# Designs tried in a protein design run: peptides against a protein of PDB entry 6J54. Part 211

Target 1, 223 residues: chain A of PDB entry 6J54
Amino acid sequence: NENLFASFIAPTMMGLPIVTLIIMFPSLLFPTPKRLINNRTISIQQWLIQLTSKQMMAIHNQKGQTWSLMLMSLIMFIGSTNILGLLPHSFTPTTQLSMNLGMAIPLWSATVFTGFRYKTKTSLAHFLPQGTPALLIPMLVIIETISLFIQPVALAVRLTANITAGHLLIHLIGGATLALLNINTMTAFITFTILILLTILEFAVALIQAYVFTLLVSLYLHD
Target 2, 42 residues: chain B of PDB entry 6J54
Amino acid sequence: QFQFTGIKKYFNSYTLTGRMNCVLATYGGIALLVLYFKLRSK

## One batch from the design tools (peptide; made by RFdiffusion4, then SolubleMPNN)

Design b2_p25_5_s3 (from b2_p25_5, 21 letters changed)
Fold by OpenDDE base, seed 1:
Structure b2_p25_5_s3 (fold): chain B 223 residues (1-223), chain C 42 residues (1-42), chain A 25 residues (1-25)
Amino acid sequence: as target 1 above (223 residues)
Amino acid sequence: as target 2 above (42 residues)
Amino acid sequence: LQELLNYLLLQLSEIAELVQLVLLL
């Protein structure tokens, strides 16, 4: 069991955290373009960024467009770290709940405070859904207030749980395939096929979770 | 579309202003209750 | 493993529903 979680231990060398370098590494994979027509890889990357940017900011007015740079940087960071984390024997910083909380809480607070600053009436009204019976108003306002404070926790836990669960499944099934190689090669082949399908799924999940994380932050800003 | 009169004009769950006032009233009520219990202990 | 799989499926389903709801709005 301890060996199973060894991949989630923060790597250190001589007491110095290498986690900082690992977190900064994905930034090197996104160089700034210098030419009008760049390399094909860079052009595709820029196209994807523009596509995702249009989808993310379509729900916001011009005031919300100010957050475009931050939200796009966030999705690129989380997405790149999640994809790199699927490399064998790699460490994913996004599996650490502390890191995700460190991102979620400031972003959530910023969205809530910006909402109260520019849309005070709408933000306060958000604590009471429209059409609520009069007798349920006090209870529902309390529940909605509690729900608001659970949002950053849910945001962080959702990301960490999905990525961590995916990694654990890959490790468990991978270990099972290795164990079954000496027992029954046919069953090992089946488990290996499942492993391949799971890895493809986790690649998709890695991107989706990054998108959902940024989307929810964006939605909290919009609402 | 909604025509409210009296207290319902200010405290309703359908209008934006009404919803805001309801939220403020609930928070104010909770704050007063907390204050009451705090002063009661002394 | 089965519990983790069910948890993952549940989370993915919730995310999918949320995304669909947002897209419909």
Scores: peptide ipSAE 0.205, ipTM 0.742, DockQ to the pose 0.020
Fold by OpenDDE base, seed 3:
Structure b2_p25_5_s3 (fold): chain B 223 residues (1-223), chain C 42 residues (1-42), chain A 25 residues (1-25)
Amino acid sequence: as target 1 above (223 residues)
Amino acid sequence: as target 2 above (42 residues)
Amino acid sequence: LQELLNYLLLQLSEIAELVQLVLLL
């Protein structure tokens, strides 16, 4: 049973944490363009970044568009780390709740504080939906306040749980396929097919979770 | 279309100012209740 | 009233989803 979760243990080399290097590695996959017409891979990356940027920044005004660089870097970081984590026997830093909280809490706090600083009236008004009956106002304000504080936790846990669950399923089904190879080749083939389908799904989930995480941060900024 | 008179002018769920005041009043009320219970325990 | 109820149900559903995710961990 300990072997099932061995892939989630933080890797160390000679007693030193190698997690920092793993976190920094995705940055090497996205080099800065130096030419007017870059390589096909870089051009595709830039095109994708521009598309995602246009979609996310469509919600914000000119003042909110200042966050474009931060949000795009966030989605690229989470997306790249999640995809790299699907490699065999790889460690995904985003499976660690501590890391996701470390990203979610500051970003959430920044969005909340910027809202209170520049749009104090609208930010306070969001604690009470429009058209609320007078008798429900106190209770609803409390619920909205609680909802606000749950946002960073929800953001971190959602990302962590989805990625972790995907990794666990891949490892478990992969282990099951290997175990069934010597028992029944037909069932092993079926489980292997499921594994392939699951890996494809997890690639999609990796990108979707990165997008959702960034989108929610941007949405909180808009509020 | 939003003609509010009296207290409803300042405490309504339709205008931004009204909603803000309602939120502040709610927080103020909760704070006063907490203070009351703290002072009552002494 | 129906819109308010839908809004509350949406928030509760989000909370429920979070609880399920936590339980899976």
Scores: peptide ipSAE 0.174, ipTM 0.770, DockQ to the pose 0.026
Fold by OpenDDE base, seed 4:
Structure b2_p25_5_s3 (fold): chain B 223 residues (1-223), chain C 42 residues (1-42), chain A 25 residues (1-25)
Amino acid sequence: as target 1 above (223 residues)
Amino acid sequence: as target 2 above (42 residues)
Amino acid sequence: LQELLNYLLLQLSEIAELVQLVLLL
């Protein structure tokens, strides 16, 4: 089944990494508005950005709202790349764990360091839940510290696993449908129907995972 | 809500300051243990 | 005490799930 994973290999053209171009491509889909009354597509995009921004930043105070631009850019990037990845024979950069780690680790570190700088007492207190018995304090603090360091890994792996699993399933069922076309047309039709339903689900998953990723980053910033 | 006296005033799990001190104490203790074992092995 | 135990179990379960996912990848 190496052919299945071949779809996730980083594409190259004449030895040059096309991955960089693929990563930059979604930025072209979101042009900067230059008019007071923009096109319908741009207006819809701005409206969506405003809605998501209000939902995410409602938890934060004014100082936390400074991160709004970065978080919104992040969700737009991840969301757009995930949606574009659902196109047939397309490569999704977010399926690469290295990319998601590259995004998660700096953002997580920034949130943790900002927490320690501005909220030193509260951030240190988060390592010990309130009301913990005295005997369990040392062990619980160790567990909480380990949990903190697992957060960026969990954030990256969750995104990559969900997107990769979806793509893998689409390829598997798609390959099965093609193989069954000449064997049994009825079963091929059933598998094709499942494929359509799965693709619809993956569109939803793509958006949800982008939202969850950014939401968790914002939550780590707040807490 | 809680009135603590003595050591419990500084090391408690109910106040922010108390929790902070507990965390610092645990890290300090772990660091000392690591240093002890490192020096013992040498 | 019961709430604390549930909290600890929840955290351990999350860690275990993450380890399993990493092992599968």
Scores: peptide ipSAE 0.160, ipTM 0.771, DockQ to the pose 0.025
Fold by OpenDDE base, seed 2:
Structure b2_p25_5_s3 (fold): chain B 223 residues (1-223), chain C 42 residues (1-42), chain A 25 residues (1-25)
Amino acid sequence: as target 1 above (223 residues)
Amino acid sequence: as target 2 above (42 residues)
Amino acid sequence: LQELLNYLLLQLSEIAELVQLVLLL
């Protein structure tokens, strides 16, 4: 049981946490452009950032576009960490709920408070959907209030659970394939094929979860 | 556009101001209930 | 009314999923 979760333990060397280095490592993969025409890799990265930025900020007005830098940095960070986490025997810091809560709660709070500050009337009105029958108004307001406070938890847990479950499944099937290599080669080959398909799926999930996390943060800002 | 008169003018689920007032009224009601139970226990 | 019901069910479903997830942790 403990062996299954060994990959999720925060790595330390000589009592010093190396998690900080792991978290900072993705930043080295995205260097700042210094030339008018950069290398192919940097150009592709900038192109992808521009595309995602246009899609994310299409929902927001000019005032909301001020958050573009923060949101894009967030998606790049989560996306890069998730992809790097799929490397063999790697540690993904995004599997840690504490990290995701550390990102979700401040961002959610910022979006909610900015909403209340600049659009107080509209923000208060969001606790009651339009056209609600009069008798259901108090109950619905309570439910909507609870829903609001669940949002930061949902953001953190969704990301953590999806990535963690994916990693766990990869490790389980990977371990099963290794165990079956000496028992039955045919079954081991089948399980290995499933593992490959699963890893491809997890690559997609890693990117999707990063996008969804950022999208929901931006959506809460828009509301 | 629905022309609401009386109390419905201020408390409706269709207008922005009406929705806001309904939310505030709900929170106020809950706060008063909590206050009532707190004072009753003393 | 149906739209409202769907909205409520969606919200309750999200809350329920989160509660279940918290309980599993």
Scores: peptide ipSAE 0.189, ipTM 0.777, DockQ to the pose 0.027

Design b2_p25_5_s4 (from b2_p25_5, 20 letters changed)
Fold by OpenDDE base, seed 3:
Structure b2_p25_5_s4 (fold): chain B 223 residues (1-223), chain C 42 residues (1-42), chain A 25 residues (1-25)
Amino acid sequence: as target 1 above (223 residues)
Amino acid sequence: as target 2 above (42 residues)
Amino acid sequence: LSELLKYLLEQLARIAELEELLALL
């Protein structure tokens, strides 16, 4: 049924890509503070950013903390887009694998390049775990090299799959509730309750996936 | 704590320098094998 | 050879478990 996946089609109006506007929309939800004591919404946002920044940068030295702005912007972007995607009949750009690859590959490349630039010895040594038997060294180095190149793909697919699966589940249960309204009201009520619980779960998943995405990028930077 | 002599000093899986050299040696070996097969076709 | 194979399988299993855990999140 094409109707089941209609929400995942890239929206266009008169042949113009609205996707660009949708991607830029979350930036409007996070205005820059201008006052010493800002609105409650902005204060909560700043508080959350500070908490997450402290957690993300705790694993990094002073040199790694320079990436704080990039990582925090990434988590805010992915988190906001994922949350907005849970709105009724909304399109989430993060459900598109192309977009997530577009974010994952450059960030992964930057982390790998930064690692090689400032910690060349450690980065090269990462391809060989400590204490490996001499006979397994060549094979293990190859495996670790392959693992490195799978990282950007896994990073993008994980985010895409989790968000997409959540959206599909909400859509299917939502459709089931509507179908059961005319068949059995009691079962429809049960499915509706499950839908509510699922939506709450998906809100949490949306934030967790954003956090995991940024955390993994940060972890790759730490090497 | 780790006292390695000879080739083990430069190619070990315990020290940072040793691990780096092992990785470089592996890549170098693979590159040489690829070159050998390419030159063999001529 | 059996120990070497076991070691390789353990490493692959660790990678697979990590991917599965991350997929659940």
Scores: peptide ipSAE 0.163, ipTM 0.762, DockQ to the pose 0.019
Fold by OpenDDE base, seed 1:
Structure b2_p25_5_s4 (fold): chain B 223 residues (1-223), chain C 42 residues (1-42), chain A 25 residues (1-25)
Amino acid sequence: as target 1 above (223 residues)
Amino acid sequence: as target 2 above (42 residues)
Amino acid sequence: LSELLKYLLEQLARIAELEELLALL
């Protein structure tokens, strides 16, 4: 059991956190373009960034466009760390709930405070859905207030749960394949096929979770 | 589109201003209740 | 191993259902 969670232990060297270097490493994979016509890989990367930027900022006015840089950096960071975490024997910082809370809470608070600052009436009215019967207003306002405070927790837990569960499944199925190699090679082959399909799924999940995280942050800002 | 008169003009769940006022009234009521119980204990 | 897998899947399903319910509210 401890061996399963060994991949989720924060790596340290001589008491110094290597996790800081791991977090900073994905930034090296996204160099700034210097030429009009860059390498094909960089051009594709820039194209993907522009495509995602258009999708993320389509729901925002000019005031919301100010958040474009931060949201794009966030999605690139989470996406890159999640993809790198799928490497064998790799450590994903986003599997740490503390890290995701550290990102989610400030971003959530910033979105809520910006909403109250520029759209005070709309933000306050958001606690009461339109068309609510008069008798249910006090209860629904309380529930909506509680729901607001659950949002940062939901953001963090969603990301961590999906990534962590995916990693655990890969490790468990991988361990099962190794165990079945000496028992039944045919069943081991089937399990290995499932492992391959699962790894492909986890690559997709890694990108989707990064997108969903940033999208929800942007939606909370829009609300 | 909606015509409200009296108290419903200020406290309704259909208009933006009405919804805001309802939320503020709810929070104000809760705050007063908490304050009442706090002062009652003294 | 199978029990752990089932447990993880059940937990994920519960979390997903709760999030969906919260999103509907």
Scores: peptide ipSAE 0.170, ipTM 0.738, DockQ to the pose 0.020
Fold by OpenDDE base, seed 2:
Structure b2_p25_5_s4 (fold): chain B 223 residues (1-223), chain C 42 residues (1-42), chain A 25 residues (1-25)
Amino acid sequence: as target 1 above (223 residues)
Amino acid sequence: as target 2 above (42 residues)
Amino acid sequence: LSELLKYLLEQLARIAELEELLALL
């Protein structure tokens, strides 16, 4: 029971939290370019960042493009941490709901407040969908208001749940495979194959979740 | 374009201004209800 | 009643789209 979730416990060494080092480690994988023509690895990274930036900022106008740096940094951070978390016996900080809430709530609040500041009328009107029957207006406004406040929670929980569930499943199947090696080699091979397929899927999920998290933050800004 | 007259001009679900006013009215109504119950308990 | 039905259908369609998007995630 507890052994299944041992990988999700925040690692500490001699009572000192090493989680901060784990969180900062992905930043070392993305060095700042210093040359006009950089190494292949850096060039590929810059190319990917530019592509994703163009896709994300295509939704926003010039004023919204001011958030490009923040959104791109967010997607790079979440994406890199998620991918690194799929390494054997690794700890993913994004599996911690506290971390995701710590990112989601401020970003959501910033997007909502910026919307109210620069587009007050449109933001207020967003609480009432167009074409609503008159009798349902008060109730619908309340529902939409509640929906707004659920957004940061949903944003954090979605990321956390998807990554956590994936990791849990990998650990379970991995543990089962190891246990079956001494019992039945054939069944162990089957479970190992499933584990490989699942791991590949989780790599995709890791990237998708990072993208969706950033996209939704961007979308809330646009609304 | 719908030409609304009277109260519907200011409170409608089709125009941006109308939607905004409806939202504000709803929040105002809720605030007044909360205030009423708070004052009634005293 | 027809307007209400249309509204409900539109809301259901929006919810369905959101659920589909969530299912893909």
Scores: peptide ipSAE 0.146, ipTM 0.761, DockQ to the pose 0.018
Fold by OpenDDE base, seed 4:
Structure b2_p25_5_s4 (fold): chain B 223 residues (1-223), chain C 42 residues (1-42), chain A 25 residues (1-25)
Amino acid sequence: as target 1 above (223 residues)
Amino acid sequence: as target 2 above (42 residues)
Amino acid sequence: LSELLKYLLEQLARIAELEELLALL
């Protein structure tokens, strides 16, 4: 059904890419605090950021905690875009694999290079698990190197697939409910109930996927 | 915990240095093989 | 050969645990 995938096409207005504006829009929802005692919404946002920051950076030393600002900005961006994407007839930039790759590859490369710069011995040792039999060492090192390069791809695809699948399912069930309204009202009611439950689930998935993405980036940094 | 002597001191799977050397040796070996086949084809 | 099998089984178990943890997330 090409009509279903049409919802994931990059929107344009008069040939101009409005996707850039959509990507920048979530930043407006998180204004910088300017007062000692801020509004309730800003205070809640800061509180959530502090909680997530403490959870993610608890595994890192002081030098690793330098990445806290970037990781928190990342989770806020992905989370906000995912939640906004659940609005009816909205476009989620994170459904685009190109965007997620654009985020994952630089962050992954930065973490890997940072690891090699500050923890060269440990980073190289990660290519060979401890206790490996001598005969399997060459092959296992090759596998681990390949695994390392698959990490950014898996990171991007995981986020994209989960969000896209959720959106696709919402559209399918929503379309089915509309089609069944004039055919069988009882069946339409059942499908509508499923749609409501699904939307609630997708809200949770949106937040979880944002958290998992940032957590994995943080974990790769810790190596 | 482990005391290694000889080649096992430098190439082992239990120490950080040993694992690092094993990884470097494998990369070096692969690089040499690639160079060998590249020179052979020329 | 037994040590090799034990090692492989341990690695598979670790991978399975990681997949299970990822599935819970």
Scores: peptide ipSAE 0.121, ipTM 0.753, DockQ to the pose 0.017

Design b2_p25_6_s1 (from b2_p25_6, 17 letters changed)
Fold by OpenDDE base, seed 1:
Structure b2_p25_6_s1 (fold): chain B 223 residues (1-223), chain C 42 residues (1-42), chain A 25 residues (1-25)
Amino acid sequence: as target 1 above (223 residues)
Amino acid sequence: as target 2 above (42 residues)
Amino acid sequence: MFSELLKYLARQLAEIAALAQLALL
């Protein structure tokens, strides 16, 4: 029981945090293209980046497209860290709520500030949904204000909870599979099948959560 | 689509300006309430 | 398991609090 969350403890070597190195490692997986026709892996990466960029930036005006580099770097970072986190005995930085809040709060504040700076009237109007009955206006404005401040927390918690829960499930089912191998081979086979399916799901979740995180930041910018 | 007259022109939940004014009025009201209680506590 | 989850959450919150304190410096 005590070892369930041991994999989520930030690793240190000689008292020095190596988390910084782990966080920087995904950047090495995305080298800048130098050739006209690159390797297959780089070409696929560039293609994926282009596709995601087109999808995310399609909803933004020219001024909003200035954020494309930041948003694309964010999705690549979170996605790569999440995928790397599925490697055995690896540490996933995105399981740390502090890290995700560290990303969410600045990005959220930047989008909110940008909204108030360039579209003050529209941003203020967003605190009141259209068609609200007059009697509910004051209360709803307060609720919407509170909702605004919950956004960065919800963004960070969503990512943290999904990734952490996935890792825990893999660990628990994996442990159960090993335990059942000595008891009943048939049940162990079933649990192992579930483990494989779950692992595939976690790969998808890892990418989806990265996309959702960046998409929501993007949507907050658009609003 | 809606033609508003009088106070509804400035304070409505349908127009952008009306919504903004409602929000500002709400915050202003809250600020006044806070100020009232602050002054009353003195 | 629930106690361990609480400990984990407490640790996360403590780290956040520490970071918040650093941000306020």
Scores: peptide ipSAE 0.160, ipTM 0.792, DockQ to the pose 0.050
Fold by OpenDDE base, seed 2:
Structure b2_p25_6_s1 (fold): chain B 223 residues (1-223), chain C 42 residues (1-42), chain A 25 residues (1-25)
Amino acid sequence: as target 1 above (223 residues)
Amino acid sequence: as target 2 above (42 residues)
Amino acid sequence: MFSELLKYLARQLAEIAALAQLALL
């Protein structure tokens, strides 16, 4: 019984964690442009960054646009790590809840503190939805306060759960496909087709989760 | 325009200031309750 | 499989706890 979760164990070589190298690896895929006319790959990359930046910053005021660099770096980091994690026998750092919490909590806290610092009245008023009946005000304020503290946890868990579940499904169906190859070729072909479709889905999920994570951080900043 | 008179002017769920005051009042009330029980336990 | 999932979750929580301890230090 091979441990289905063995692929999620942080890799170590000679007792040294290689996780740091894996986390830094995506940075090598995004070189800084040095020329006015860049290579096709760099041009496409810059174009994508500009498009995503334009979409994300459309929601923010001028002061919020100061966070553009951080948000873009975040989406590029999570997106690249998620996509690279879909490679066979690759370790995905974003499957580690500790890593995702390590990103979510500071970013969330920064947005909350920024909100309280620059828009104290609006931030405090956000704990009470508009039009709430008077009798429900105390209860709703408490619920909204709890909701605020759940935000970073939900952000991290969403990313972790989606990526982890996807990898598990790929592993399970992949294993089933291999097992069925020797039993029934036709059934194996069906499961293989499902595996391909699932893999395509996981690529989409990888990008969506990166976007959602960054978007939610962005929305918390807007609020 | 909701014309709030009296206490409703300061504590309402429709205006930004009113909402803020309601939140502060709620937290203040909770803090006082916690303080009361803490002092009572002594 | 369920037991392995629990072990995995326990490991994740342990890592978080370790990080929390480091942050409090």
Scores: peptide ipSAE 0.178, ipTM 0.798, DockQ to the pose 0.050
Fold by OpenDDE base, seed 5:
Structure b2_p25_6_s1 (fold): chain B 223 residues (1-223), chain C 42 residues (1-42), chain A 25 residues (1-25)
Amino acid sequence: as target 1 above (223 residues)
Amino acid sequence: as target 2 above (42 residues)
Amino acid sequence: MFSELLKYLARQLAEIAALAQLALL
């Protein structure tokens, strides 16, 4: 009976953490273009990056577009690490809440401080929705302040919980399928079909979570 | 355009400046309350 | 399974606490 959570332990070789090498590996999958007309694979990658960058930066002013490189690198990093994490017996760094908080808190802080630096009046006014009755103003300002501090936590927990839950479900349903093969072939076939559908869903979730994480950071920058 | 007179000109939930002042007043009030309780506990 | 989940969550929180301490130095 293997521990279901053993796959989430940080791997070590000869007492040295390999986490740094695993985190750097996705960068090797995106080589820099060397030609005006690149290979089909690189051309498709560049096309996808251009499409996503155009969509994400459409809501930002010229000053906000300076963040495009950082946001695009973030979505590519999270997306690639999540997809690679779906490989059998692989370690997914994004299942670690510490890593996701390490990304969420600095990015959130940078967006909030940028807002207060360039648009102080608008940023302060954002703590009070327009048209609020006078009696509710103090309470609502407190709630909005608390809401602001929950944002980086919600961002990190959402990513961690979705990826972790997906991995656990694949392991549980996979284990159930193997157990049912010896009991009833018909039921095992149904469970195996569910496992395939779940695996396809997890591929979609891996990409969606990367996009949502980056989009929310982008949205906080716009506000 | 809402024309506010008196105190409502500075403290309202409809204008940008009014909203900002309401937020600052709320934070100032909380800070004073915390300071009062801290000084009272000593 | 529930006990292992709690141990996993406790480990994650401990790592966060350690990182928070490093950030405060």
Scores: peptide ipSAE 0.129, ipTM 0.773, DockQ to the pose 0.050
Fold by OpenDDE base, seed 3:
Structure b2_p25_6_s1 (fold): chain B 223 residues (1-223), chain C 42 residues (1-42), chain A 25 residues (1-25)
Amino acid sequence: as target 1 above (223 residues)
Amino acid sequence: as target 2 above (42 residues)
Amino acid sequence: MFSELLKYLARQLAEIAALAQLALL
């Protein structure tokens, strides 16, 4: 491909965006259970959801646990989209910064507003760390305020950058491997080994980024 | 653990209420400064 | 590669701006 970033262009058919269908596709992979004893695949999925839910909600109060459904749906959505995006010739919606900001900003704002509404004193006090010298209070409050507003941007950029960089590396190393196959088989074997290791790493990164994204949203809610 | 008297009771970096008041005072000060410059320019 | 990266980033920002405009309407 002449353009390394061509794979990140939103796919369209006859001028209509297919992105909506791609975004909805992961939901089909997680059907709701209808039986007491489900298929092995569904049972494993439910087990994983229960484990992650237990870990994430352990730090939250009863009121915070109301967000469990949303947070679990978020991690499953991001995780599934990231894993599906690693398939050859697949479009990964999470490589689009617009999508990640579209998730991060509302979730961040909801957590911040919820914090100010139900825990006003604690939320306001969070802008000033304990034990701060009196002379540094105004400056530190400003810095902490700026830090708060950077949170949704950092959250979205982290996910976008990690997934995008991973895809780019796979494409670059893959292209190099194909080019080297016709030049030097030994060097091609080395690059191919690196490609395999990188692919395995990207699978891990795909899941970790989904978890970290959801965890950070959860932590913002806990504060 | 911390017994503060006077102004330090309301404005401190150790108690929850004190921290809140410090934050509010900081925002209030900034707002007043912005208001002052805005009114001065007009 | 850098030029394409800049074009990619510009496209992302343009999409965000377009979505922001739609959200404001």
Scores: peptide ipSAE 0.180, ipTM 0.802, DockQ to the pose 0.050

